Peptides against a protein of PDB entry 7MKK. Designs and how they scored, part 57

Target 1, 71 residues: chain A of PDB entry 7MKK
Amino acid sequence: SMKEKVKAKLVEIRKFVPFIRRVRIDFQDTLSKVQGHRLDALVNLLDREDVSMSSLNKIEVIIDKLRTRFN

## One batch from the design tools (peptide; made by RFdiffusion4, then SolubleMPNN)

Design b2_p21_8_s4 (from b2_p21_8, 10 letters changed)
Fold by OpenDDE base, seed 1:
Structure b2_p21_8_s4 (fold): chain B 71 residues (1-71), chain A 21 residues (1-21)
Amino acid sequence: as target 1 above (71 residues)
Amino acid sequence: SSEKEMEELLKLLDELLEEES
């Protein structure tokens, strides 16, 4: 079911929360306030259980871009 | 450029956060 797929996707995406937090901390002095706030908001969003598949797919793209830049 | 890529990323983040707000 779609619900099952969403839950599975959320589990996979949440694996990157530590990475996002590390980017936020490791580059705190080089990130703008806006950039830092957006990363915090992204982490907070991933704590929710009501995120749509569409949003999760977008988040995956964002994480890929973060990995390309900060990995 | 790397700066343009960052701007695009921030735009995508803003769009996402607006959708979930």
Scores: peptide ipSAE 0.262, ipTM 0.790, DockQ to the pose 0.799
Fold by OpenDDE base, seed 4:
Structure b2_p21_8_s4 (fold): chain B 71 residues (1-71), chain A 21 residues (1-21)
Amino acid sequence: as target 1 above (71 residues)
Amino acid sequence: SSEKEMEELLKLLDELLEEES
């Protein structure tokens, strides 16, 4: 079911939360306040259980781009 | 460019957060 797919996707995406937190902290001095806030909001979003598949797919793209830039 | 890629990333992030707000 779509519900089960969403749960599975959320589990996979949450594996990158530590990475996002590290990017936020490691580059805190070079990020603007608004950029830092955006990353914090992303982490907070992933703490929720009601994230849609559409949002999760978009988050995956964002994480891929973060990985490309920040390894 | 690297700067353009960053702008695109931030745009995607903003769009996501707007959808969830």
Scores: peptide ipSAE 0.265, ipTM 0.791, DockQ to the pose 0.817
Fold by OpenDDE base, seed 2:
Structure b2_p21_8_s4 (fold): chain B 71 residues (1-71), chain A 21 residues (1-21)
Amino acid sequence: as target 1 above (71 residues)
Amino acid sequence: SSEKEMEELLKLLDELLEEES
């Protein structure tokens, strides 16, 4: 079902939460306040259980861009 | 450029957060 697919996608995306947190902390001195706040908001969003598939797909793109830039 | 890439990333984040608000 779509619900199961969303849950599976959320599990996969959440695997990158530690990476996002590391980016936030490791580059805290070089990130602007707004950049840091946006990363915090992204992590907080991934703590929710009601994230749509559309949002999860967008988050995946964002994470890929973070990886290419900071990893 | 790297600066443009960061700008695009922030734009995507803003769009995402707007959708979830």
Scores: peptide ipSAE 0.269, ipTM 0.794, DockQ to the pose 0.838
Fold by OpenDDE base, seed 5:
Structure b2_p21_8_s4 (fold): chain B 71 residues (1-71), chain A 21 residues (1-21)
Amino acid sequence: as target 1 above (71 residues)
Amino acid sequence: SSEKEMEELLKLLDELLEEES
């Protein structure tokens, strides 16, 4: 079911939360206030359980871009 | 460019956060 797929995707995406947190901290002085806030919001979003598959797929793209840019 | 890549990333973040708001 889509519900089970969402749960599985969320588990996989959450594996990158520590990475996102590290990017936020390591580049805190480089990021603008609003950019830092956006990363904080991304981490907070991944604490939710009502995120859609569409959003999770977008988050995956964002994480891939972060990985390319910040290691 | 690095600047364009960052703008794209921020745009995606903004769109995502708007969708979840």
Scores: peptide ipSAE 0.268, ipTM 0.792, DockQ to the pose 0.834

## One batch from the design tools (peptide; made by RFdiffusion4, then SolubleMPNN)

Design b2_p22_1_s1 (from b2_p22_1, 9 letters changed)
Fold by OpenDDE base, seed 1:
Structure b2_p22_1_s1 (fold): chain B 71 residues (1-71), chain A 22 residues (1-22)
Amino acid sequence: as target 1 above (71 residues)
Amino acid sequence: DEKEEMEELLKLLDELMEEEKK
């Protein structure tokens, strides 16, 4: 079901939360206040259980861009 | 360039946050 797919994708996306937190801390002096706040908001969003598949797909793109730039 | 990529990332994050408000 779509519900099970969303749950599975959320579990996979959450594996990158430690990475996002590391980016936030390791580059704290380089990141603007806006960039830092956006990363914090992304982590907070991933703590929710009601994230749509559309949002999860977008988050995946964002994480890939973060990985390309910071890892 | 690197600046444009960061601006794109910020745009995507902003769009994501607006989508989650709806």
Scores: peptide ipSAE 0.223, ipTM 0.755, DockQ to the pose 0.846
Fold by OpenDDE base, seed 2:
Structure b2_p22_1_s1 (fold): chain B 71 residues (1-71), chain A 22 residues (1-22)
Amino acid sequence: as target 1 above (71 residues)
Amino acid sequence: DEKEEMEELLKLLDELMEEEKK
């Protein structure tokens, strides 16, 4: 079902929450307040269980960009 | 460049936050 697909995708995306948290803290001195706030919001969003597949697909793109930028 | 990449990332994050408000 679509519900099960969303749940499975969310589980996979949540594996990157520790990475996002590390980026937020390790680069805190080089991140702007806006950038830091956006990363906090992203982590908070991933704590929810009602995230849409559309949002999860966008989050995947965002994480890939973070992995490239913050290596 | 790095500045352009970060601006694009912020744009995507803003779009995501607007979608979650709907």
Scores: peptide ipSAE 0.220, ipTM 0.753, DockQ to the pose 0.805
Fold by OpenDDE base, seed 4:
Structure b2_p22_1_s1 (fold): chain B 71 residues (1-71), chain A 22 residues (1-22)
Amino acid sequence: as target 1 above (71 residues)
Amino acid sequence: DEKEEMEELLKLLDELMEEEKK
């Protein structure tokens, strides 16, 4: 079901939370206030259980861009 | 261009935050 797919996707995306937190801390001095706030909000969003598949797919693209930029 | 890539990332983050407000 779509519900099961959402749960599975959320579990996979949450594996990158430590990476996002690391980017936020390691680059804190080079990030603008708005960039830092957006990363904090992204981590907080992934703590929720009611994230849509559309949002999870967008988060995956964001993580790929973070990986490209921040290694 | 590094600035352009960061602006694109911010745009995607902003779009995500707007979707979660619905």
Scores: peptide ipSAE 0.220, ipTM 0.754, DockQ to the pose 0.842
Fold by OpenDDE base, seed 3:
Structure b2_p22_1_s1 (fold): chain B 71 residues (1-71), chain A 22 residues (1-22)
Amino acid sequence: as target 1 above (71 residues)
Amino acid sequence: DEKEEMEELLKLLDELMEEEKK
């Protein structure tokens, strides 16, 4: 079902939450306040249970970009 | 409104990654 697909996608994306948190902390002194807030917001968004597949797909793209730039 | 806020957030995060391009 679509619901099951969303759950599976969310589980996979949540695996990167520790990475996002690490980026946020390790680069705290080099990130602007706005950039820091965006990363915090990304983590907070991934803590939600009502995230759509559309949002999760967009988040995956963001995480891929983060991985490319930061690790 | 929550859906729209989430969409805007994702856009801003994308903009963040554009700023990091060298």
Scores: peptide ipSAE 0.170, ipTM 0.701, DockQ to the pose 0.108

Design b2_p22_1_s2 (from b2_p22_1, 8 letters changed)
Fold by OpenDDE base, seed 4:
Structure b2_p22_1_s2 (fold): chain B 71 residues (1-71), chain A 22 residues (1-22)
Amino acid sequence: as target 1 above (71 residues)
Amino acid sequence: EEEKEMEELEKLLEELLEEEKK
């Protein structure tokens, strides 16, 4: 079902939460205050169980770009 | 709200995409 697909996608995306948290802290002086806030919001959003598949697909792209820039 | 949070994340993505083009 779509619900099961969303749950599976959320499990995979949550594997990157420790990485996002590290970027937020390790690069705090490189990031603007607003960029830091957006990374905090990203982590908080991934704590929710009701995130849409559309949002999860966009979040996956964001994480890929973060990985490209921050290893 | 998810929609408002996603608007800010879209701006983050835009900034990351612009940085990748440098």
Scores: peptide ipSAE 0.632, ipTM 0.892, DockQ to the pose 0.110
Fold by OpenDDE base, seed 2:
Structure b2_p22_1_s2 (fold): chain B 71 residues (1-71), chain A 22 residues (1-22)
Amino acid sequence: as target 1 above (71 residues)
Amino acid sequence: EEEKEMEELEKLLEELLEEEKK
């Protein structure tokens, strides 16, 4: 079902939460305050169980770009 | 709200894409 697909995607994306948290801390001086806030919001969003598949797909792209830039 | 949060994350993505093309 779509619900099962969302759950599976969320499990995979959550594997990158430690990385996102690390970027937020290690690059705090490089990031603007608003960029830091957006990373905090990203982590918080991934703690929820009701995130849409559309949002998860966009988040996956964001994480890919974060990985490219920040290690 | 997810919609407002995603608007901010879209801006984050735009900034990341802008840096990538430099």
Scores: peptide ipSAE 0.633, ipTM 0.893, DockQ to the pose 0.110
Fold by OpenDDE base, seed 1:
Structure b2_p22_1_s2 (fold): chain B 71 residues (1-71), chain A 22 residues (1-22)
Amino acid sequence: as target 1 above (71 residues)
Amino acid sequence: EEEKEMEELEKLLEELLEEEKK
């Protein structure tokens, strides 16, 4: 079902939460306050169980770009 | 609220894309 697909994708994306948290802390002095807030919001959103597939697809792209810039 | 959070995340993505183009 779509619900099961969303849950599976959320499990895979959550593997990057520790990385996002490290970016937020390690680069806090080079990130703007608004960029830091957006990274915090990203982590908080991934703690939810009701995230849409559309949002998860966009989040995957964001994580790929974070990895390119921050390792 | 997911919609408002996604609007801010889209702006984050835009900034990351501009950095990648440098």
Scores: peptide ipSAE 0.632, ipTM 0.893, DockQ to the pose 0.109
Fold by OpenDDE base, seed 3:
Structure b2_p22_1_s2 (fold): chain B 71 residues (1-71), chain A 22 residues (1-22)
Amino acid sequence: as target 1 above (71 residues)
Amino acid sequence: EEEKEMEELEKLLEELLEEEKK
């Protein structure tokens, strides 16, 4: 079902929460305040259980680009 | 709520995509 797909996607994306937190900390002096705030918001959003598949798909792309730039 | 958060995340993605093109 779509609900099962959302749940599976959320589980996979949450594996990158430690990475996002590390980027936020390790590059805090390099990132703008607004970029830091957006990374905080990204982590907070991934703590929710009701995130849409559309949002999760966009978040997956964001994480991919973060990985490309920040390892 | 989620829509407003996603608007800011879309701006983050735009910036990351622009940096990737450099």
Scores: peptide ipSAE 0.633, ipTM 0.893, DockQ to the pose 0.110

Design b2_p22_1_s3 (from b2_p22_1, 10 letters changed)
Fold by OpenDDE base, seed 2:
Structure b2_p22_1_s3 (fold): chain B 71 residues (1-71), chain A 22 residues (1-22)
Amino acid sequence: as target 1 above (71 residues)
Amino acid sequence: DEEKEMKELEELLQELLEEEQK
C-alpha cells in the first residue's frame, strides 16, 4: 500500500537526520539564519508520519544536494 | 502547512545550488 511505501521511505530518509543536524551545527557560521531555520524545519518534518510521498521524494533530492555540498 | 514547508525547503535547495555555482 501507499501507506507502507511512505513508512519505508521515512525509515530510509530518517537515516540522514543525524547528518542534517550536523550540517546545521557544523556550518552554522556559514549558513544564514534563515537557512539554519530551514534545516531545523527539515528535521522536524521528518519526525512526522503524515508526510506525502511527493514531499519525501523532494526531501531525498534535497538531502542528496546537502551531501554533495557539505562533506 | 506541508506545502509551505516544502516550498521553503525548495527555496533552500535553490540557494544551495546557486552558491555551488559561484
Scores: peptide ipSAE 0.371, ipTM 0.783, DockQ to the pose 0.058
Fold by OpenDDE base, seed 4:
Structure b2_p22_1_s3 (fold): chain B 71 residues (1-71), chain A 22 residues (1-22)
Amino acid sequence: as target 1 above (71 residues)
Amino acid sequence: DEEKEMKELEELLQELLEEEQK
């Protein structure tokens, strides 16, 4: 079901939460205040249970770009 | 508002792409 697919996708994306937290702290001096706030918001969003599949797919792309730039 | 939060994250993505292309 779509519900099961969303749950599975969320579990996979949450594996990158520690990475996002590290980027937020380790590169704080190279990020603007707004960019730092947006990374905090991303972590907080991934703590929720009601994120849509559309949002999760977009988040996956964002994480891929973060990985390219920040290891 | 998830929609607003996603728009802000999409803006962050665009900024990261522009920085990578420099």
Scores: peptide ipSAE 0.372, ipTM 0.783, DockQ to the pose 0.109
Fold by OpenDDE base, seed 3:
Structure b2_p22_1_s3 (fold): chain B 71 residues (1-71), chain A 22 residues (1-22)
Amino acid sequence: as target 1 above (71 residues)
Amino acid sequence: DEEKEMKELEELLQELLEEEQK
């Protein structure tokens, strides 16, 4: 089901939560307050189970860009 | 609201891309 697919995608994306948290802290001096808040919001969003597959696909792209820049 | 949150994340992505170009 789509619900099962979403849950599976969440499991995969959540593997990057520690990385996102590290970016938030390690680059706090180079990030604006707004950017920091948005990274916090990203982590909080990934704690939810009602995120759409469309949103999860967009989040994956965002994480890839974060990895390119910060790792 | 998920749509609002996603818009804000898309804005973050745009800012990151702009800063990478500097």
Scores: peptide ipSAE 0.373, ipTM 0.784, DockQ to the pose 0.084
Fold by OpenDDE base, seed 5:
Structure b2_p22_1_s3 (fold): chain B 71 residues (1-71), chain A 22 residues (1-22)
Amino acid sequence: as target 1 above (71 residues)
Amino acid sequence: DEEKEMKELEELLQELLEEEQK
């Protein structure tokens, strides 16, 4: 079911939450206030269980870009 | 509002792309 697909995707994406938190803290001085806020929002969004598959697919792309940019 | 939050995250993505092109 779509619900189970979302759950599986969320489990996989949540593996990167520690990385996102690390980027937010380690690069806090080089990020703008807006960028820092958006990273906080990303972590908070991944704490939810009502995120759409469309959003999770976009988040996966964002995480890939974070991994490229911030090691 | 998930739609608003996703828009803001998409803006972050665009900024990251611009930084990679420098």
Scores: peptide ipSAE 0.375, ipTM 0.784, DockQ to the pose 0.083

Design b2_p22_1_s4 (from b2_p22_1, 8 letters changed)
Fold by OpenDDE base, seed 1:
Structure b2_p22_1_s4 (fold): chain B 71 residues (1-71), chain A 22 residues (1-22)
Amino acid sequence: as target 1 above (71 residues)
Amino acid sequence: SDEEELKELEELLEELLKEEEE
């Protein structure tokens, strides 16, 4: 079901939460307050269980771009 | 909204990419 697919994708995306937190810390001195807040918001968004498949797909793209640049 | 937050995150990435390219 779509619900099961969403849950599975969320589990996979959550594996990158430690990476996002690391980016936040590693670049803390160079990030603006708003930039830091946005990274924090990304982590917080991934803690939710009511995220749509569309949103998860967008988040996946965001994480892939972060990985390309910072990993 | 989640959509607005995602847009802001996309903007963050554009800003970060610009900073890394400078």
Scores: peptide ipSAE 0.067, ipTM 0.616, DockQ to the pose 0.083
Fold by OpenDDE base, seed 4:
Structure b2_p22_1_s4 (fold): chain B 71 residues (1-71), chain A 22 residues (1-22)
Amino acid sequence: as target 1 above (71 residues)
Amino acid sequence: SDEEELKELEELLEELLKEEEE
């Protein structure tokens, strides 16, 4: 079902939470206040259970951009 | 460029957060 697919996608994306947290800390002095806040908010969103598939797909793109920019 | 990539990331984050707040 779509619900099962969403849950599976969320589990996979959550594997990148440690990476996002590392970016936030490692580049704290480089990031602006708003950029840091946005990364914090991204992590907080991934703690939720009611994230849509559309949002998860967007988050996946964001994570890819983070990986490109920050390794 | 790095600046362009960061801008795109910011836009994506802003759009995502806006949708989740609705």
Scores: peptide ipSAE 0.069, ipTM 0.633, DockQ to the pose 0.742
Fold by OpenDDE base, seed 2:
Structure b2_p22_1_s4 (fold): chain B 71 residues (1-71), chain A 22 residues (1-22)
Amino acid sequence: as target 1 above (71 residues)
Amino acid sequence: SDEEELKELEELLEELLKEEEE
């Protein structure tokens, strides 16, 4: 079902939450306030259970870009 | 560039958050 697919996708994406949190802290001095807030918002979004597949696909792209930008 | 990539990320985050609030 789509519900199970979303749940599985969310579990995989949540594996990167520790990475996002580390980026937020490790690069705090080089990030603007708005950038830091957006990273916090991203983590909060991933704590939700009602995130759509469309949003999860976008988040996956965002995380890939974070991994590229923040070594 | 790194600057352009970061801006794209910010735009994606902004649009995503907007959609989740609707």
Scores: peptide ipSAE 0.070, ipTM 0.634, DockQ to the pose 0.720
Fold by OpenDDE base, seed 3:
Structure b2_p22_1_s4 (fold): chain B 71 residues (1-71), chain A 22 residues (1-22)
Amino acid sequence: as target 1 above (71 residues)
Amino acid sequence: SDEEELKELEELLEELLKEEEE
């Protein structure tokens, strides 16, 4: 079902939360306030249970770009 | 909204990627 697909996607994406938190901390001094806030917001979004598949797909692209840049 | 926050995140990443391309 779509619900199961969303849950599976969320589980996979949540595996990168520690990475995102690490980026936020490691680059805290070089990030602007708004950039830091956006990374915090990303983590907060992933902590929610009601994220849509559309949002998760966008988040996946974001994380892929973060990984390319910071890992 | 979540959509607005995602848009802001996308813009942030575009800026970060642009800086790396320079």
Scores: peptide ipSAE 0.067, ipTM 0.610, DockQ to the pose 0.083

Design b2_p22_2_s1 (from b2_p22_2, 10 letters changed)
Fold by OpenDDE base, seed 1:
Structure b2_p22_2_s1 (fold): chain B 71 residues (1-71), chain A 22 residues (1-22)
Amino acid sequence: as target 1 above (71 residues)
Amino acid sequence: SKREKEEEELLDELLELLDSLE
């Protein structure tokens, strides 16, 4: 079901939360205040259980971009 | 919902900000 697919996707995306937190801290001096705040908000969003598949797909793209730039 | 729209706007803004770093 779509509900099961969303939950599975969320589990996979959450594996990158430690990475996002590390990016936020390790590059804090090179990120603007708004960029840092948005990364914090992203981490907080991933703590929710009611994230849509559409949002999760966008988050996946964001993580890929972060991985490309910040290893 | 209002929350979902706010989430989408957050994610769109993050994408835009990250694109500016590329």
Scores: peptide ipSAE 0.506, ipTM 0.872, DockQ to the pose 0.753
Fold by OpenDDE base, seed 2:
Structure b2_p22_2_s1 (fold): chain B 71 residues (1-71), chain A 22 residues (1-22)
Amino acid sequence: as target 1 above (71 residues)
Amino acid sequence: SKREKEEEELLDELLELLDSLE
């Protein structure tokens, strides 16, 4: 079901939460204040259980961009 | 929903900020 697909993707995306937190901290001096704030908000968003597939797809793109830019 | 829209806006903004390379 779509619900199960969303839950499965959320589980996979959450595996990157430690990475996002590390980017936030390790590159704090290279990030703008607004970028840091948005990363914090992203982590908070991933604590929710009702994130849509649309959002999860965008988060995946964001993670790929972070991996490219910040190791 | 309103919350979902706000989440999408957050993510869109973050994408834009990352693409700006600031």
Scores: peptide ipSAE 0.507, ipTM 0.870, DockQ to the pose 0.818
Fold by OpenDDE base, seed 3:
Structure b2_p22_2_s1 (fold): chain B 71 residues (1-71), chain A 22 residues (1-22)
Amino acid sequence: as target 1 above (71 residues)
Amino acid sequence: SKREKEEEELLDELLELLDSLE
């Protein structure tokens, strides 16, 4: 079901929360204040259980961009 | 919903900001 797919995607995306937190801290001097705030908000969003598939797909793209730039 | 809209705006903004770094 779509609900199960969303849950599975959320589980996979949440594996990157430690990475996002690390980027936020390790590159704090490189990131702008607004970028830092948005990363914090992203982490907070991933703590929710009611994230849509659309949002999760966008978050996946964001994580890929973060990995390209900071990993 | 209002929450969903705010989340979408957050993600879109973050995408735009990260694109500026590439």
Scores: peptide ipSAE 0.505, ipTM 0.872, DockQ to the pose 0.731
Fold by OpenDDE base, seed 4:
Structure b2_p22_2_s1 (fold): chain B 71 residues (1-71), chain A 22 residues (1-22)
Amino acid sequence: as target 1 above (71 residues)
Amino acid sequence: SKREKEEEELLDELLELLDSLE
């Protein structure tokens, strides 16, 4: 079901939460206040269980961009 | 819902901000 697919995708995306947290802290001096705040919000969003597949797909793109820039 | 809209706006803004770093 879609619900099961979303749950599985969320589990996979959450594997990158430690990476996002590290980017937020390690590059805090090079990030703007807005960028830092948005990264915090992203981490908080991933604590939720009701994130849509559409949002999870966007988050995956965001993580890929973070990896390109910061790791 | 309002929450869903705010969530999408957050993600879109993050995408835009990160694109500016490329």
Scores: peptide ipSAE 0.505, ipTM 0.872, DockQ to the pose 0.688

Design b2_p22_2_s2 (from b2_p22_2, 9 letters changed)
Fold by OpenDDE base, seed 4:
Formats: structure tokens, C-alpha cells, sequence
Structure b2_p22_2_s2 (fold): chain B 71 residues (1-71), chain A 22 residues (1-22)
């Protein structure tokens, strides 16, 4: 079902939460204040279980961009 | 919903901010 697919995708995305937290801390001086605040919000968002597939796909793109910039 | 709208606004803004990084 779609609900099962969303939950499976969320599990995969959550594997990157430690990475996002690390970027936020290790590159705090490189990030603008607004970028830092948005990363904090992203981490908090991933604690939720009611995120849509559309949102999860956007988050995946964001993670890919972070990986490209910050390894 | 307003909840989904707020989430998407956050994500869209973050995408733009990351694209501004050199």
C-alpha cells in the first residue's frame, strides 16, 4: 500500500539524520544562520510519521545536495 | 492541508538556500 511505501521510505531517509546533524554542527561557521535553522527544522521534521511521499522525495534531494557539498 | 503546505514551504526554502552554496 501507499502507506507502507511511505513508511519504508521514511525509514531509509532517517538513516541520514545523523549525517544531517553532523553537517549542522561541523559546518556551523560555513552555514548561514538561516541555513542552520532550516537544517534544525529538517531534523525535527524527520521525527514525524505523517510526512508525505512528495515531501520525502524532496528531502532525499536535499540530502543528496548536502552529501555533494559536505561529504 | 496547511500542515503539508508549511512542510513543503520549509523544504522548498531549504532547497533554494542549498543551491546558493558555492
Amino acid sequence: as target 1 above (71 residues)
Amino acid sequence: SEEEKKVNELLDELLKLLDELK
Scores: peptide ipSAE 0.479, ipTM 0.866, DockQ to the pose 0.854
Fold by OpenDDE base, seed 5:
Order: structure tokens, then C-alpha cells, then sequence
Structure b2_p22_2_s2 (fold): chain B 71 residues (1-71), chain A 22 residues (1-22)
């Protein structure tokens, strides 16, 4: 079901939480305050279980952009 | 829902902010 697919995708996305946290810390001086705050909010969002597939797809794009810029 | 809308607004803003990174 779509619900099962969402849960499976969320599990996979959560594997990148440590990476997002490291970006937030290691590049704190490079990021603006607002960028840092939004990354914090993203990490907090991934603690939730009611995230839509649309949102998870956006998060994947965000992670790809972070990986491109920060490795 | 309004909550989902707020989440999407956050994500859209973050995408925009990341595109502005040098």
C-alpha cells in the first residue's frame, strides 16, 4: 500500500539524519542563521511519522543537494 | 491539512535557501 511505501521511504531517509546533523555542525559558520535553523527543523521533522510521500520526495532532493555541496 | 502545508512551506524554503549557497 501507499502507506507502507511511505513508511519504508521514511526509514531510508532517516539513515541520512546523521549526515544532516554533521552538515549543520561542520558548516555552521558557512550557513546563515536561517539556513541552520531550517536544517534543524528538517531533522526534527524526520522524527515524525505523518510525513507525506510528496514531502519525503522533497527531502530526498534536499539531501542530494546537501551531498553535492558538503559531501 | 494546514500542518502538511506548513511542512511543505518549510521544505520549499529550505530548497530555495540551499540554491543560494555559494
Amino acid sequence: as target 1 above (71 residues)
Amino acid sequence: SEEEKKVNELLDELLKLLDELK
Scores: peptide ipSAE 0.480, ipTM 0.866, DockQ to the pose 0.836
Fold by OpenDDE base, seed 3:
Structure b2_p22_2_s2 (fold): chain B 71 residues (1-71), chain A 22 residues (1-22)
Amino acid sequence: as target 1 above (71 residues)
Amino acid sequence: SEEEKKVNELLDELLKLLDELK
């Protein structure tokens, strides 16, 4: 079901929360204040259970961009 | 919902901001 797919994707994306936190801190001098705040918000968002598939797909793209730039 | 809209706006903004890093 779509619900199960969402749950599975959320579990996989949550594995990158430590990475996002590390980017936020380790590259704080490179990031703008706005970028830093948005990353903080992203981490907080991933603590929620009610995230849509559309949002999770966007988050996946964000993580890919972060990995490309900072890893 | 309004909450979903706010989340999407946040994510869209973050995507734009990250594109500016490149």
Scores: peptide ipSAE 0.481, ipTM 0.867, DockQ to the pose 0.770
Fold by OpenDDE base, seed 2:
Parts: sequence; structure tokens; C-alpha cells
Structure b2_p22_2_s2 (fold): chain B 71 residues (1-71), chain A 22 residues (1-22)
Amino acid sequence: as target 1 above (71 residues)
Amino acid sequence: SEEEKKVNELLDELLKLLDELK
């Protein structure tokens, strides 16, 4: 079901939370204040259970961009 | 929903901000 797919994708994306936190801290001096705040918000968002598939797809793109830039 | 719209706006903004790091 769609619900199951969303939950499965959320589980996979959550595996990158430690990476996002590391980016936030390790590159704190290279990030703007607003960029840092948005990363914090992203991490907080991933604690939620009601994230849509559309949002999860965007988050995957974000993670890919972070991986490209920061490792 | 309005909540989802706000989330998507946040994500879209973050995507744009990350492009500035290129």
C-alpha cells in the first residue's frame, strides 16, 4: 500500500539523520545561519510520522545534494 | 493540506539554499 511505501521510505531516509547532523556541525562555519537553521528543521521534520511521499522525495534530493557537496 | 504545503516550502527553500553552496 501507499502507506507502507511511505513508512518504508521514511525508514530509509532516517538512516541519513546522523549524516545530516554531522554536516550541520562539521561544516557549521561554511554554512550560512539560515542554511544551518533549515538543516535543523529538516532533522526535526524527520522525527514526524506524517511526512508525505512528495516531501520524502524532495528530502532524498536534498540528501543527495548534501552528499555531493559534503561527502 | 496547509501543513504539507508549509513543509514543502521549507524543503524547496532548503534546495535553493543548497544550490548556493556550489
Scores: peptide ipSAE 0.480, ipTM 0.867, DockQ to the pose 0.793

